# Peptides against a protein of PDB entry 3KDP, part 202

Target 1, 230 residues: chain A of PDB entry 3KDP
Amino acid sequence: PFLIFIIANIPLPLGTVTILCIDLGTDMVPAISLAYEQAESDIMKRQPRNPKTDKLVNEQLISMAYGQIGMIQALGGFFTYFVILAENGFLPIHLLGLRVNWDDRWINDVEDSYGQQWTYEQRKIVEFTCHTPFFVTIVVVQWADLVICKTRRNSVFQQGMKNKILIFGLFEETALAAFLSYCPGMGVALRMYPLKPTWWFCAFPYSLLIFVYDEVRKLIIRRRPGGWVE

## One batch from the design tools (peptide; made by RFdiffusion4, then SolubleMPNN)

Design b2_p27_2_s3 (from b2_p27_2, 22 letters changed)
Fold by OpenDDE base, seed 2:
Structure b2_p27_2_s3 (fold): chain B 230 residues (1-230), chain A 27 residues (1-27)
Amino acid sequence: as target 1 above (230 residues)
Amino acid sequence: SLVEEALKKLKELLEEIKKKLKELIEE
């Protein structure tokens, strides 16, 4: 997320403190849950044919899986960010390169895509309005990702919700999201304004798409073992 | 730029810590 912010030179979609809270708080329990499930399902059931090569392959596969999950989460967050900014008059194309003017407190006439001028204060309100929905979107996407990542090969329907650690992780993430979104003072402390309840639902279509995509991916892997999709 | 670089380094360190923690849990 931060790399895209730098490369695209767009307004900051998520506060640095909030990013740290995601990295340290929300991702820890899910990561532990996934580590346990992967150990139970894929890594431990296959006796390593060659302990050296199979360990390296597993480490690479785990690293790739986490990298992919992180990218999917970032895409979901950025989708929500772009939707909110578009609703406020800033189309994605207009946001490219806008950061310099956006963050300049002395520029009070930044134009949106429709020619409306925005003061620095107004821009920062919109920016901070994006932070909470971005975070919540990541959490909702994490629900799907955690359910999906339980198994590389098995469908969610085959394995079910047997992992109590995963359920606990989902609850913790949801509780944290609710706390950060609705607790008084979070707007000042974390620059996260209270989230409209409707924004919780904006992430669901994306989570559903990820779910469908992964089920299709798993289906392809099951039909063509050893393919490039692996 | 310096703050951004520091934050990038911090994120990298946190990712490394997370990786090590996962390795320890798998052991």
Scores: peptide ipSAE 0.000, ipTM 0.239, DockQ to the pose 0.048
Fold by OpenDDE base, seed 5:
Structure b2_p27_2_s3 (fold): chain B 230 residues (1-230), chain A 27 residues (1-27)
Amino acid sequence: as target 1 above (230 residues)
Amino acid sequence: SLVEEALKKLKELLEEIKKKLKELIEE
């Protein structure tokens, strides 16, 4: 997200504090869940495959999965960001290159896509209004990530939701998102303004996409063991 | 049962969020 912000010169879609909350709050529980699942899978006496090759393959598969999931998360966040800005009069095309004028406190006549002039304060309110939905979008997408990460090779439907750590992670992420979105003072302290409930649902298509993607990936891995997808 | 409990807690959280949002909008 930060790289796209720099390259496209768009208004900042995600605040530094929200990034820290994602990295420290939401990503830690999934990482722990995966570590426990790895430990559990290693304890499960599968026939001794070559431990060195299997470990390396698993690490690569996990790294690729996280990379792809992270990209889908970013896309979901940016989608939500662009929708909110469009609803406030800033179409995506108009945002390209707008950052310089957007962040300039001395320019109080930045025009939106409809010719309305926005003061610096008004622009910053709209920008900060995007931070919360972006974060919430990431959290909602992470629900799917947590669910899919619970299963290495089996369908989520086959293993079920028995991992207590996963359930705890889902709860923690949701509670954190709710706290950051609706706690008084978060707009001033974290630049996260209250979110309309409808924005929670904007991430659901991306969560579904991740779920479908992972199920398809797992299906391919099951049908073609040792293929390029592994 | 754990999934149902988690879903129930999630629903409760969403309802609380909805309630707080409604309060904020009416304010």
Scores: peptide ipSAE 0.000, ipTM 0.222, DockQ to the pose 0.029
Fold by OpenDDE base, seed 1:
Structure b2_p27_2_s3 (fold): chain B 230 residues (1-230), chain A 27 residues (1-27)
Amino acid sequence: as target 1 above (230 residues)
Amino acid sequence: SLVEEALKKLKELLEEIKKKLKELIEE
């Protein structure tokens, strides 16, 4: 998210505190829950032919998978960010290069895509209004990602939801998101304004698409072992 | 039970961290 902020020169989608809350508060318990997930039976049964090389390959695959999850989460967050800003009159194309003027407290006439002028205070309110939905979107996408990561090749429906720790992690993450979104003082302290309940659902279509995509991918892998989709 | 206890302790730690962060931001 921060890299896109720098490259695109858009208004900051996530505050530093929100980033810390993601890193420390949302990712840790789910990561632990995944560590206790039973590896897919095909992965567990493969005796390492060469312990050194196979360990290295597995570590690389795991690191790449976690990296991809983070990217998917960021995409979901940015989707929500752009939707919120568009609803407030800032189309995505207009946000490109707007950062400098957006962050300048002396410019009180920044125009949106429709010619409406925004004061610095108004812009900061809109920016901070994006932080909470972005965070919640990350959590909702994490639900899908955690479910997806439970299996490598098998469908989630075939593997089942046996990991109670994973379920607990999902609830804990959701509770944290609710706390940060609705606890009094979070708007001032964490720059996370209260979230309208409707915004919880903004990420659901995206999460569903990821879920469907992954199920289709896994189906292709099962039908064509060793194909290009692996 | 051991895992549940560990997760509970982790949750408590996270809540403490959140509290400290809130205090730091309010200063």
Scores: peptide ipSAE 0.000, ipTM 0.232, DockQ to the pose 0.039
Fold by OpenDDE base, seed 4:
Structure b2_p27_2_s3 (fold): chain B 230 residues (1-230), chain A 27 residues (1-27)
Amino acid sequence: as target 1 above (230 residues)
Amino acid sequence: SLVEEALKKLKELLEEIKKKLKELIEE
């Protein structure tokens, strides 16, 4: 998010404090929960043909897959960001290069895509309105990520949800997202204004996309054992 | 409204894909 903010010179989609809340508050408990996840039976029972090369390949493939999931997660956040700004009169194309004028408190006549002038205070309100939905989108996408990452070859439908700690992690992330979204003072403290309930659903397509991606990957692995994706 | 419509269509498409994948897994 920050890299896109700098490269595209767009208004800040997610505050640094909010990013820290994701890394320390939402990602930590799920990561711990995964450490206690029961080993997948097909992974543990399968002996590697070549322990050195197969281990390295597997680590690279897992890293690549999770890297791709991370990119999808970021795209989900940006989608929500662009939707909110578009609804407030700022089309994505218009946001390119706008950051300098956007962040200048002395400019009070920044025009949107429809010629409406926005004061510094008004545009900061809409910016901070984007932070909360971006964060919530990340959390909702992480639901899918956490559910799929416990398995390598087996479908979620086959493996099921057995780790109570993982379920607790999902609950904790959701509770934190709700707290940050609706607790009074978060707009001042974290630049996270209250979120309309409808925006919780904005991330669902991306969560589903992650599920589809993972299930397709696993399906390929199951149908083509020893393939390049295994 | 256009974005909402596009989002709805995307959700429908993804749900259809999910259904097809589920069928393929069950075979």
Scores: peptide ipSAE 0.000, ipTM 0.193, DockQ to the pose 0.022

Design b2_p27_2_s4 (from b2_p27_2, 22 letters changed)
Fold by OpenDDE base, seed 3:
Structure b2_p27_2_s4 (fold): chain B 230 residues (1-230), chain A 27 residues (1-27)
Amino acid sequence: as target 1 above (230 residues)
Amino acid sequence: SLVEEFFKKLEELLKKIKERLEELIKE
């Protein structure tokens, strides 16, 4: 999100503090849960034939999987961002290069795509309105990511939700999202305005797509071991 | 004692969040 903000010079889709909350608050416990589950699964697996090459392959596969999922998360967040701005009169094409004028406190007549003038305060309200649903979208997509990352080759339906640490991680992410979205004072502290409950459902199609994609990928791996999909 | 106070504060926070959600649903 931050890279696209710099490259496209669009209004900030997600605050830096909120990004840090995602990286440290939502990703840390899930990462620990996955590390614990991997350690437990590795204890049950026979020693790798070549620890050095097998570790390298595993690290590359994990890095590619996280990279792909991270890209889908970013796309989901940006989709939500562009929808909200479009509903407020700013079409995606109009946002390109607008950041300089958008962030200028002395310009109180920035025009939207329909010629409506926006004051600095009004623009910042719209910007902060985008932060919460962007964050929630990432969290909802992370639910699917955490569930699919639990298994490398097996379906989620085969392994089940037995990892208590993973369940705790999902609960923590959801609780953090609810806290940041609805706790009084978060609009001032983190520049996140309250989210309408309907916006939680906007991320569900993306989570479903990730889940279906990963299940299909795992199905292909099970049927064709050693294929290019691994 | 500290744990009980923490859970009490958490419960109060959850109640405030619930109330805010109910207000947003009515709008």
Scores: peptide ipSAE 0.022, ipTM 0.339, DockQ to the pose 0.043
Fold by OpenDDE base, seed 4:
Structure b2_p27_2_s4 (fold): chain B 230 residues (1-230), chain A 27 residues (1-27)
Amino acid sequence: as target 1 above (230 residues)
Amino acid sequence: SLVEEFFKKLEELLKKIKERLEELIKE
């Protein structure tokens, strides 16, 4: 999200504090859970990681988490971001390069795609309205992400979901998402305004997509061992 | 209120970090 923010010079889709909440709140427990996951032979070719003594993550896990899966997560979040802004009159093309004027509190006549002028306060309300759905989208996509990260080659159906800590992590991050989305004061504290419940479902297609993508990827790996997809 | 103030300060810090990162990317 940050890189796209810089490159496209668009309004910030997700606050930095919210990103920190993802890193510390939603990723920590799942990351620990993965350390306790039953080893797949192609992920852990050597000794299993001890989460108490070894914080090193397998290079293969890193490549999955920050490469392919991270991109799908970002796409899901940005989709939600663009939908909300479009509903408020800002089409994606119009957002390109708009950040400078968007963040200037002294400019109160920023025009949307339809010629409507927006005050600074109005723009920030819309921006902060995007933060919560973006966050929730990331959480929902992470459900699939966490499930697929436990395997490299085997299907989720073959590996199973025996890790109780992983399951707990899924509930924990969901509870955190609900807390941040609906707890009073989050709009002021974290710039996360309340989310309509319907937006929880907006991320589900992307969660499914990442799951299907990973299963297809794994299928290809099984059929073509040593390929670039691995 | 205390929590809100904490998060505000944290946000400010993170903004500064962001700005620094942006500068580094431009170099």
Scores: peptide ipSAE 0.000, ipTM 0.240, DockQ to the pose 0.028
Fold by OpenDDE base, seed 2:
Structure b2_p27_2_s4 (fold): chain B 230 residues (1-230), chain A 27 residues (1-27)
Amino acid sequence: as target 1 above (230 residues)
Amino acid sequence: SLVEEFFKKLEELLKKIKERLEELIKE
């Protein structure tokens, strides 16, 4: 999120403190859960390779999985961000390069895509209104991503939900999201304004999409081992 | 109030870090 903020010069979609909360809080338990995940049934059937190579491959796979999860989460968050801003009159194209004027306290006539002028205070309210939904979207997308990453080749339905640590992680991150979204003072402390319950559902279509996509991908991999889709 | 103050200070620190990083990118 920070890199996109710098590169695109868009209004800050997620506060830096909130990013730290994600990195240090939300992602820790899920990452640990993946580390303790049982080997896939198909992996257990593989002939023992060189232990050094297998360990290295496993570490690389975990790192890649974590990186991919983070990317998908960011995409989901940005999707929600752009939706909220678009609903408030700022189309994505208009946001490009807008940061300079957006963050200037002395400019009180920033125009949206429809010619409406926004004061600095109004802009910041909209910006901070995006923070909570962005965070919640990451959590909701993470539900799907964690389930997806549980197995590389097997379907979630085949592997099941046996990892208690994963389940705990899902509850923990959800509880954290609820706390940050609805606890009094979070708007002041973390610039996370209370989230309208409807926004929890904004990420669901995206989560469903990635879930379906991954299941289809895995199905293709199972049918065509060694393909480029891996 | 103490917690809020702490987070405000943390936010300010992170903003300063961000600004420094932006400066480094411009160089």
Scores: peptide ipSAE 0.000, ipTM 0.244, DockQ to the pose 0.027
Fold by OpenDDE base, seed 1:
Structure b2_p27_2_s4 (fold): chain B 230 residues (1-230), chain A 27 residues (1-27)
Amino acid sequence: as target 1 above (230 residues)
Amino acid sequence: SLVEEFFKKLEELLKKIKERLEELIKE
């Protein structure tokens, strides 16, 4: 998100504080939860033909999969960001290069795509209104990510959700998202203004996309063992 | 007493969150 912010020179979609909340709050517990996930029986039973090369290939495939999921996650966040700004009159194309004027406190007449003028304070409210949905989108997408990370080959439906620690991690992440989104004073303290509950659903298509992606991937692996998708 | 106070504070926080949610839904 920060890289796109720099490259596109758009208003900041995700604040530094929000990033810290993700890194320290939402990612840590899930990561610990995954450490206690039961090893996939199929992986453990598989004897590598060449331990050195097969391990490297698997690590590369895992890295690529995580990279792809991360990209989908980022796209989900940006989608929510652009939707909110569009609802407030700022179309995506108009946001390109707008950062300089957006962040200038002395410019109180920044025009949106429809000619409406926005004061600095109004712009910052809208900007901070985007931080919360972006964060929530990340959390919702992470639900899928955490669940799919349980296995490499088995369907989520087959494996089930037996890891109590993982379930706790999902709960904690969701609770943190709710706290940051709706607790009074978070707008001032963390620059995360309250989010309308309906916006939680904005991330669901992307969460579903990750589930579908992973299920399709796993299906391919099951049908074609030893394929490059594994 | 500390546990009770914690739960009371938590309940108050949850009530505030609920109220805020209700306000947001009405908008």
Scores: peptide ipSAE 0.026, ipTM 0.369, DockQ to the pose 0.039

Design b2_p27_3_s1 (from b2_p27_3, 20 letters changed)
Fold by OpenDDE base, seed 2:
Structure b2_p27_3_s1 (fold): chain B 230 residues (1-230), chain A 27 residues (1-27)
Amino acid sequence: as target 1 above (230 residues)
Amino acid sequence: DEKEKLLELIKKHLEERKEFLERIAAE
């Protein structure tokens, strides 16, 4: 998110404090949940790996997979960001390079895509309105990420949801998102204005995308063992 | 100041929850 902010010079889609909340709040519990996930049934049946070559390759592949999922998460967040801004008169193309004027409190006549002028206060409200949905979108997409990351090769349907810790992690993540989104004072403290319930559903297509992506990936791995997709 | 206090509270809560989850996992 921060890189896109710098490169595109768009209004900040996610505040620094919110980013910290993601890093510390949403990633920690899921990581713990995954650490205690039951071993895959097929792992124990695998042939011994070459400890010198296969370990390094596996680490690289895992890192790449997490990177890909992270990109999908970011895309989901930015999608929500652009939808909200578009609904408020700022089309994505118009946002490019707008940051300089957007962040200048002395400019009170920033025009949207339709010629509507926005005061500093008004556009900051819109900006902060994006922060909460962006965060929530990341959390919702992380639901899928957590579920799929519990296994390397087995389908989610095959492995099931047996890890109670994972389930608790999902609830904790959701509860944190709800707290940050709806608790009084969050708008002032974290620049996260209350989120309409409808915006929770904006992330669902991306969650589904991650599920489909991972299931297809795993299917390919099962059909082509030893491929680069692993 | 208020932001920092809130962040500290969140961090504390998350740490407590982490410990709780670790205890459950150890059972």
Scores: peptide ipSAE 0.000, ipTM 0.255, DockQ to the pose 0.043
Fold by OpenDDE base, seed 1:
Structure b2_p27_3_s1 (fold): chain B 230 residues (1-230), chain A 27 residues (1-27)
Amino acid sequence: as target 1 above (230 residues)
Amino acid sequence: DEKEKLLELIKKHLEERKEFLERIAAE
């Protein structure tokens, strides 16, 4: 998300507080999951055929999978961001390069895609309106990741405890998202304005996309055992 | 004429959205 923000020079889609919430909430669940998987692998006395090579390959595969999922999550967040801004008169093309003028408090006549002028305060309200949906989108996309993890045939039994921790983590993230979205005063305190319930559904297409992507990936792996997509 | 009507409709909608956002910010 931060890279796209720098490259496209668009208004900030995700506030510092939201980033911290994602890092503390969203990134912790995968980290805990990985820690448990490592602990479980250490408990499983199965003599690794080549412990160093197999561990490295597995770590790389896991890292790539999480990296890909993270990228899709970011894309989902940005999609939500662009939809919200478009609904408020700022089309994606117009947002490119707009950051400098957007963040300038002395410019109170920034025009949207339809020629409407926006004050600095109005622009910041719209910006902050994007933070909560972005976070919620990430949380909803992570639900799909849980479903994907459950559908892994070989790992379902091994991931039993991991699944409980994942479920608990996602519940905590969802509760946090609900708290940040609907608790009074969060708009002022955390720059997260209340989210319309309809925006929860904006993430579902991306959750489905992740599900389809994982199924296709699994299908490719099954058809080409030993391929690079593993 | 249709484009102008659509533009006016969009502008009206956007104005309502601005008012909504201002209400949220005031709360």
Scores: peptide ipSAE 0.141, ipTM 0.761, DockQ to the pose 0.014
Fold by OpenDDE base, seed 4:
Structure b2_p27_3_s1 (fold): chain B 230 residues (1-230), chain A 27 residues (1-27)
Amino acid sequence: as target 1 above (230 residues)
Amino acid sequence: DEKEKLLELIKKHLEERKEFLERIAAE
């Protein structure tokens, strides 16, 4: 998110404090949960054809798949960001290159896509309004990621969710998101203003996309054992 | 002409949204 902010010169979609909350608050418990997840039967029982080459290739393919999932997560966040800004008069194309003027407190007549002028204070309100839904979107998309990462080959429907720690991590992450989104003072302290509950659902299409992507990937792996999709 | 009317409607809506956001920020 921060890299896109720099490259595209758009208003900052996610604050630094919020990023820290994701890395330290939301990702820590799930990561621990994965450490306690029982090994998938297919991962542990499937013997590599070549212990050296196949192991390295498989690790690279897995890393690539998770990298792709991470990109989908980021896209989900940016989608929510662009939707909110569009609803407030700033179309995506107009945001490109706008950062310099957006962050300049001495410019109080920045125009949106429809010719309305925005003061610095008004722009910051909109920006901070975007921080919360971006964070919430990432959390909701991470639900799907956490559920699918427990399996490599087997469908989520086949193996089910057995790790109670993982479930706890999901609730903890959700509770943190709710706290940051609705607790009084978070607008000032974390630059996260409250959002409508409906925005929690904005991320669900992307969560579903991750599920579909992973299930299709796993289906291909099951049909073509030893392929380049593992 | 129709485009101008639509733009005016959008601007009105956006102004209402701006006021709404200011209220949220004040809480």
Scores: peptide ipSAE 0.162, ipTM 0.779, DockQ to the pose 0.014
Fold by OpenDDE base, seed 5:
Structure b2_p27_3_s1 (fold): chain B 230 residues (1-230), chain A 27 residues (1-27)
Amino acid sequence: as target 1 above (230 residues)
Amino acid sequence: DEKEKLLELIKKHLEERKEFLERIAAE
């Protein structure tokens, strides 16, 4: 998100404090859950082929898969960001290069896509209104990410949700998201303004996309052992 | 004429959104 902020010169989609909340608050328990996840039957029973070359290839492929999931996650966040700004009069094309004027407190006549002028204070309110939904979107997409990370080859439907720590992690991050989104004072403390419950559903298509992506990948691996998608 | 009317409607809606955001920020 920060790289896109710099490259595209758009208003900041997510605050640093919110990022820290993700890294330290929402990701910690799920990461621990994944560490204690039961080994997939295939992982344990798989006969060693060439331990030197195959291990390296497998690690690279896994890393690429996680990288792709991360990209989809980021896209979900930015989608939510652009939808909110569009709802408030700033179309995506208009946001490109707008950061300089957006962040200048002495410019109180920044125009939106429809010619309306926005004061600095008004712009910052809109910006901060994006932080909460962006964060919530990340959490919602992480639901799918955590679920699919449980297995490497087997479908989620085959392996099931047996890890209680994973379930707890999903609950914890959701509760944290709800707390940060709706608790009074969070708008002042963290610049996270409350959002309508409908915004929780904005990320669902991307969660589904991640889920489908992983299921298709795993299906291909099962049908073609040793393939390039493994 | 229809385009202008639509634009005015959009502007009105966006003004209402500004007011809404200000109310949220004031809480």
Scores: peptide ipSAE 0.171, ipTM 0.783, DockQ to the pose 0.014

